# Peptides against a protein of PDB entry 9GMZ, part 250

Target 1, 343 residues: chain A of PDB entry 9GMZ
Amino acid sequence: TGFPLELLTRPATERLAYFENYTVAHPRLKEVYEILMRTIAEPAGASFIFVYGASGVGKTTLRLRVEQKLTELALPKLESDRARVPVVGIEAIAPESRYFNWKEYYTRALITLEEPLIDHKFDYGVRGISRDNFGKINVESKVVAPALRRALENALIHRHPDVFFVDEAQHFGKVASGYKLQDQLDCLKSLANMTGILHCLLGTYELLTFRNLSGQLSRRSVDIHFRRYCADSPEDVQAFKSVLLTFQQHLPLAETPNLVDHWEYFYERTLGCIGTLKDWLKRVLSDALDREATTITLKDLQKRALSVAQCQKMFKEIQEGERQLSETEADVQNLRSALGLGA

## One batch from the design tools (peptide; made by RFdiffusion4, then SolubleMPNN)

Design b2_p24_7_s4 (from b2_p24_7, 12 letters changed)
Fold by OpenDDE base, seed 2:
Structure b2_p24_7_s4 (fold): chain B 343 residues (1-343), chain A 24 residues (1-24)
Amino acid sequence: as target 1 above (343 residues)
Amino acid sequence: SVEEEWEKEERDFELAREQLLKEE
């Protein structure tokens, strides 16, 4: 129970890589993983899955785990269907402009779909999309967004992934003044409908704005809330401490640091977000390895902690998201009461 | 396998939880 002791004789790069690759199977991650995997297997006519939660809660870790599992499950079928890609995942980029760059999105999606050197050359039917000698897709600058969309639609149909992941999907909400967020949602909905591919949008609580805008999406979307651990819940505190202890045991250092005794400080500076915790520990571990230190001290932790001001800002964003969800639950209760169904 | 890795990580977490419960 812990890191392989042989790592202590290995280079700092290997020791750091071990910790970077290590994941804690904490209760919230497991719960959301199980719900997400079940929903992907049996979408029941859903076209969208929304996974929302605090920044640094671990959404990227969730995505990567699901991608790995879907790939493993598809391996037997991929031998017979060389055109199939089991899963595709992209990260939505924050636009430099005041509007979402669909051309860039489609280009990145196409590149990601074709990066596995799948022997089967697909003709996208679009001039200016080519493959190099290494099978990499090249999209010429002259290719317009509508053509890239058609190419992506064709690629998604041909590759038929079980799910299309879009991480940081709140960036779709970045619309120029006078443009409707609804238009972005309708574009995504059209892509999902035209391809028959389930889309999973992962992002911050800003994704709730998409949920509120479309009463029609409510019928064709599954919502998954990836919650942080809350300090007001004894069970959540216990889970957070257990995560901290697990990471403590998997830090490849000669002397195991006592992180658990500082759990309140870790909670204060992570807001119960395990991704934030892992990233913090990675930075501290990297510094310790660079110094050839035998352990990590509280001073080392403090040096790489988020500032109180950063935590306050993040906490405000979390509280607003949690409030919006609570209001939705209250609205449901009010509706039930108004219908005479009781609370 | 992905499942074996996941199961190992679950065991590591549960062992940590059990350890903390014994120390409290």
Scores: peptide ipSAE 0.627, ipTM 0.958, DockQ to the pose 0.889
Fold by OpenDDE base, seed 1:
Structure b2_p24_7_s4 (fold): chain B 343 residues (1-343), chain A 24 residues (1-24)
Amino acid sequence: as target 1 above (343 residues)
Amino acid sequence: SVEEEWEKEERDFELAREQLLKEE
């Protein structure tokens, strides 16, 4: 089935919003969703979940779907426990300085925990944290990072979410030295241990460095690899073409464009990453709607495509991540063989 | 519901997959 035909008479803003909100339930997204939901339900003593994959593979879409589902599942319990928040999700910000801004991180986490207008005024026990007239948390500039951490620990214990999501978590790794990265990981580990809240870190293959730095984190972590579609797999190519056809049918244009005939060009400029594909189509749709165009042409696609140089850079980063994972799998096999455990 | 929306999106994907398999 395609988009609702009544959208063709609606404003450009409504047509664009329809496509922005439309998600394709593709096989890799479904697989990772099922693994993540199962792991959240049965963490088996894990304190961390690492979800890693290529930039633009769809990690943010995965997070949003899990947040929606956890919220839906919690609704009956929230009627009895008004203090509970089912899920918390934040995006880690790239530091402007060589140092991760923990004060900003704690502030954002506190704001996100209290944005659900939960009538229960929790006193954080920290001077300089207040609610404004609209119930939003205001943190005074004088409040120091250790005080904000304690406030966040108390808030997480009181609200008891099923999981705490951190998107773009590779930004924790943007520290000038490996030692400072270890200190950051120890801070996150301490927060998870003190609160008893499961943390899910979503990010690029740079998250693999986090796994290797702490042998203690590895014992209490679950790893989920969100793979791209690979052109060397006939099944992956068929899945990618099916995603492209689904998006083609859900572009709210008067004439359905033929995207599938150009699948190789779409693959070349997305590297099999569905998030990159959706973002590209969104930009092209926005341009077409602004021009009151009836369809999308190859020239319209080319105007908003990533450059060959950008794709080459992204592909090198993907190859390095996939190589590190393959080496880890080989190391496990070598370790098993060396232990006299059959392959 | 989130589940009904997800099931609809799964159906849309499977229909697209079946269409492509018939054209090949």
Scores: peptide ipSAE 0.632, ipTM 0.959, DockQ to the pose 0.894
Fold by OpenDDE base, seed 3:
Structure b2_p24_7_s4 (fold): chain B 343 residues (1-343), chain A 24 residues (1-24)
Amino acid sequence: as target 1 above (343 residues)
Amino acid sequence: SVEEEWEKEERDFELAREQLLKEE
């Protein structure tokens, strides 16, 4: 089934919004979603979930879909327990300075936790944290990071989310010379342990550095690799073409463009990352709608494509991440062999 | 529901896969 044909008579903004909200349930997204949902339901003493993969693979789409599902599952309980937040998700900010800004992180986390439940005021026990008349948290500049941490711990305990999501979590690794990345991990570990809240860190392959730094985190973490589609796999190529066809059918244009015939070009400029593909198609659709075009051409696609140089850079980063994972798998096999466990 | 929407999206993807397999 394609897009609703009535959209062709609707404003460009509504047509674009339809496509922006449309998600393809592609195999890798479904697989990672199912693993993540099961892990959240039954963490088995895990304190962390690491979801890593290429930039633009679709980690944000995964997070949003899980947030929606967890919210739906919690709705019957939220009617009786208005203090509960089913899920909280934030994005880690790249520090402008050489240091990760924990004060900003705690502030953003507090704001996000308290936005859904404006009517249920919580006393954070910290001077300089207040709610405005609109229920938004205001944090005075005088409030120090340790006080904000305690406020966040109390808020997480009180709101008791099933999971705390941190997107772009590789930004925790941006520590200035002289600070140990270990100290950042110990800080996160302490927050998870003190609150009893499961943390899910989503990010690039730079998260593998976090996985390897703490043998203690490894014992209490679940790893989920969100893979891209690989052109050397016939099944992955078929899945990628199927994604293209699905998007093709859901572009609200008067004349359906032929995207599938250009699948190699789409693969070249997305590296098999569906998020990158969707973002590219959104840009092209927006340009087409602005021109009141009936369809999308190859020239329209080329105008909004990533450059070859950008793709080459992204591909090197992907290859390095995939290599590190392959080496880790080999290390596991070597460890099993050394333990006298069959390979 | 979120589940019904997800199931619809899965069906749309599977139909696209089946269409491509018939053209190949």
Scores: peptide ipSAE 0.640, ipTM 0.960, DockQ to the pose 0.862
Fold by OpenDDE base, seed 4:
Structure b2_p24_7_s4 (fold): chain B 343 residues (1-343), chain A 24 residues (1-24)
Amino acid sequence: as target 1 above (343 residues)
Amino acid sequence: SVEEEWEKEERDFELAREQLLKEE
């Protein structure tokens, strides 16, 4: 078990790409994947799915894996229905300005939804939206946000994806002074309701703020917590070590480094977040390949590690999110007890 | 397929877990 040995004779770019594309099917990823896939298949009247967890826990990996699976499952139907898109996924961008750029959001969503491979010409009903010779959407600068919204609504209805993913969705919470976060949530709700398309928002624990603001969202949302591995859990420690060993075996180097012996250091600098771990190892691998090194050393790891200060900041944000969730769970238990329902 | 890739990744992880349990 390990990387294909033939990679050792391949260019550094190919070796790096192998590791970049390699995913560890770790327990938390599997759990969340299964819940998410079941929820997409059987939304039970939900309009939203919230997937929240620490930065670098692996939410983007989860999204991509679900997108791939939904695409695969849809392939037989796509042959007959060339208008259908099985899934659409975008990343919400942090606004440079104090305002979330809805125009950019709608534009990016349209561009992603209308991939070049779709032979079926769709009339967006909006002037200034065109396709180039490669089928790529071009949106003229003159097109206003309300027109782009209508175009997106029409496109979502016509293409009928099983889910619309928005990664880094905490950026919706970055509202300018005087704007209500509620108005942004209402906009998203309206889009989901008008299109009948299930929306999945992936983000940090800042998404919990969205839960608290809308009692109406709670009735139409499913919540999925993508947990990190915790050092106080022997099971989680074992899982984390197993991830390290798996990555160790899949680093395309002539000499296999010993990562597992340094598991505490890896945990300290990743906080149990597998995405952070993978990104760290990618940087270190890239450096090693650039030097034509045969292996990775502890010094190489230390050179690309997050600083203690960065880890402390990230950990504080995680602890606050985990605390809020624990309080919510306790509140549910208290409510059940108060209702005379057993624990 | 995505499923075959996923199953392979699962096997790789389980083998790593089993290896660690034998070394402890």
Scores: peptide ipSAE 0.628, ipTM 0.958, DockQ to the pose 0.887

Design b2_p24_8_s1
Fold by OpenDDE base, seed 2:
Structure b2_p24_8_s1 (fold): chain B 343 residues (1-343), chain A 24 residues (1-24)
Amino acid sequence: as target 1 above (343 residues)
Amino acid sequence: MKSHDETFAEVPDVPLQVFPSFDE
């Protein structure tokens, strides 16, 4: 079981596209996917889901697979309810200023909700929002953030997605002061409450600052930790090696490269993050295809590896996030012990 | 703060598996 052998006779672009589109159902991705899908189906009064984990762990892959599945599950309903959008997904932008750009956020959300294929013109009740001849939403520069918010609230109610995804959601925390972080959280809570739409915020461990502020104020959040594979866990090392074994069978090369024998080097340069691994292998595959190479060598891997300094920085960010989570778990246990609830 | 270098665990003598595609 591997790539279709016919790919070896195909152009380099098709061979690369095969690998790009290939997604390994590795244990951590599958686990988080199943938890997320269940939580979206049965939110139990939750208004927010927080999905946090290392950069390159695969959060974007998770989002895209959930979006695909929610779309597939909604198809029978979309035939009858042409106003419905099953899912909306946006990326939060890093603020250029000390303030989060809500105007840009609302504009992007509106543009995403109003795909050109939706023939149903919705009146947002806001002047300066129009559709062009291609059905694309145009927002005039004069439209202010409060008006865009009302338009988004109306659009979310009308389109009634099962979830609103916000990727890179740690960018909400990139504000000049703690009170502004609270204001951002209150804005999101109000949007979720006014629309009745479940919000899923995906981000790095920097999202924990925002999550912790939310946890103090909201009993209506679900947390999902998308863990990396850890080298101190035999099971995680086995899973990581199995991912390498899977990828080596799905690299469309004439000779199957031995990635598994180099697992420690792959781990050192990915920190157990499968997205980082896939992106690395993609770059190396591209270079190999450009050279019409029959296989990938360790030297080819080394040319496209992250630097040790990059890995050290990423590892420090991971350790800080994992530490904060471990402290929270310890605080819960200490609270339980203090309450006379056995450990 | 000492960078606790993760010590690689010994992998149990369990056969590696090929994971399915997410679309399978």
Scores: peptide ipSAE 0.361, ipTM 0.686, DockQ to the pose 0.586
Fold by OpenDDE base, seed 3:
Structure b2_p24_8_s1 (fold): chain B 343 residues (1-343), chain A 24 residues (1-24)
Amino acid sequence: as target 1 above (343 residues)
Amino acid sequence: MKSHDETFAEVPDVPLQVFPSFDE
């Protein structure tokens, strides 16, 4: 099973779009997807879900697949309840300053929440919020962050999404002081509590620092670790090679490249992160299609690989995150032992 | 600086699989 052979006669743009839209159901993605879907369906009094893992592990792909599924599951109810939005997802922007821009965050959340062609005009109770001729939310510059927060709270209550996704949520942690970080956590906690909407924060291992600062969030949060594939696990190496085998069959080229024979080089330059692998292969495929090449060579791969210095930096960030998690697991075991709970 | 040769685990002779699309 591979790409449709008819793509070989199609424009380069259509061939590239096929591969861009293709998602491998690899074991770690499937596992985390099932856990996340179950947790959204049955949050058990949680207000937050933290999904953390390496950059390029596939968190955005996970989010998009969950958003699609939640939308599909909600369709029968949306026919009767035109006010409801099944899911809302935003990406947190890295602050240009030492301060997180809450005004921009609330504005983007409101825009995203109202982008569906929802026939029902909602009054946000805030002057200077309007809809354009296309139904998009316009926020006047005079509207202040507290008013935008209240507008978002009202919109979230009215639209009642099953979950509010925030991708790249480690950007909340990129503030000048730990005190301001606590205030940001308390702000998010208050938003979740006041709306009754489950929040899912997806991010890198930098999100652990943010999560750990609030012992109050830990009592109302579920943690999901989106692991990379590890080269010290035979099962993980087999899964990673199987992902390469899958991708090589789904590259719309006249000659199937042998990616599997280069698995160590792919692992070295992706650290077992499938999102990083897919994005690398997209760049290489684009270059191959632009040259009307019949296949992909090792030289083509090398041209678009991350540098060794980039991989070393990424690996250091991964090792620090994995270390923090291992220490936390040991602390849990020590706590259990101290409580007289068996291993 | 010694390159720590990351010793890749010997993968057992387990047949590789083609994973389905996530949309399947």
Scores: peptide ipSAE 0.360, ipTM 0.684, DockQ to the pose 0.625
Fold by OpenDDE base, seed 4:
Structure b2_p24_8_s1 (fold): chain B 343 residues (1-343), chain A 24 residues (1-24)
Amino acid sequence: as target 1 above (343 residues)
Amino acid sequence: MKSHDETFAEVPDVPLQVFPSFDE
């Protein structure tokens, strides 16, 4: 099935919004979604889930789809427990300084956890946290990070989400010294342990460095590798072409563009990352709609493509991450062999 | 270590699939 044909008579804003909201259920996204949903349902004593993969692979899309599904599954329980929040998700901000801003993190987490639609007034036990006239949480500048942490711990215990998501979690690793990175991991571990709330950290392959530094987190963590599609795998190339075919049918244009014939160019400029592909197509669709164009051309694609230099940089970061994982897998096999467990 | 140049695999002539929406 393609896009609803009625969209061709609708404003450009509605046509763009359709494509923005459209999500292809491609194999890698489905696989990671199923693993993540199962792990959230049955964490088996895990306190952390690490979801890592290339920038633009679709981690934010994965998070949003899991948040939606957890919310839907919780609806029957929320009628009886109006204090419960089924899921909370934040994006970690890159620190302007070489220091992670815990005050900002706790503030954003509290704001996200305590959305205005929650009827139950919760006492945070901290002065300077209030709701405005619209029910939005306001945190006064005088509130210190240890007080915000206690407020968040209490809020997480009271609201009891099935999972706490932190997107772009590699930004926790951007500290000036390894000691400060350990302190950050210990803070996150302590928050998860004190609240009993499962934490899911989504990020780039830089999360592997963060994970490897925390030998204690590794004992209570589940790893999920969100792989890109690889050009050396015929199955992955077929899946990538099938994603192009799917997007081709869901671009709300009068004439269906031929994306599949340009699959190598799409692969070259996305590195098999479907999020990067979708964002590229969104930009090109927006330009086409602004011009009242009937279709998308190769020239329109080229205008909004990532540069070769950007792709080379991204590819180097991917190769380093994939190498680190491959080395870890080899080390596990070597350890199993040395223990007599077989390969 | 040689950069494994990702050589485009010969894609078998397998029919491409239209994947469903995640909302379907």
Scores: peptide ipSAE 0.370, ipTM 0.695, DockQ to the pose 0.509
Fold by OpenDDE base, seed 1:
Structure b2_p24_8_s1 (fold): chain B 343 residues (1-343), chain A 24 residues (1-24)
Amino acid sequence: as target 1 above (343 residues)
Amino acid sequence: MKSHDETFAEVPDVPLQVFPSFDE
């Protein structure tokens, strides 16, 4: 099925919003979604889930779809338990300073936990945290990070979400090195242990550096690799072309553009990352709608493409991440061989 | 280390499919 044909008579804003909200159930997204949903339902004593993959692979889309599904599944129980929040999701901010801003992290987490119009006023037990007349949390400037942490611990225990999502979680690692990075990991580990709440950290391959720091964390963590589509796999190329065909049918334009014939150019400028592809097509669709164009041309694509230099940088970051994972797989095989466990 | 240029594999003449929406 394609887009609703009635959209062709609608304003450009509605046509763009349709495509923005459209999500292709492509094989890699579906696979990672099923693994993540199963792991949240049956964590088997895990305190952490790590979801890692290339920038623009679709991790934020995955998070949002899991948040939606967990909310839907919780609705019948939320009628009886008005204190419960099914899921909480935040994005980690890149630190402006040489230190991660824990005060900002705890404040954003508290705000997100309380943003649903939860009629149940929770007393955080912390002076200087209040709700305004609109239900928005106000945190006074005098409230220090340890007090905000205690407020968040109490809120997480009381609201008892099935999972706490942290998107862009590589930002925990960007500024900390050595002992400081360990201290950040110990802070997150302590928060998960004190609350009993499962934490899911989503990020780029830079998250692997953070994941690998603690052998104690590895015993209580589940890893999920969100892979890109690879041009050396015929099955992955077929899936990528099928994603292009699907997007081609869901662009609300009078004439269906032929995206599939340009699949190599799309692959060159997205590296098999479907999030990067969707964002590119969204920008091109916006430009086409602003011009009242009937279709999208190769020139329109070229105008909004990532530069070759950007793609080369992204590809190096991907290759380094994929190499680190391949080395880890080889290390497991070497360990098995050394233990006398057959290959 | 030379950036190995990712070589495009020849895709077998398998019919392309339209994937469903994630909301369907």
Scores: peptide ipSAE 0.346, ipTM 0.676, DockQ to the pose 0.571

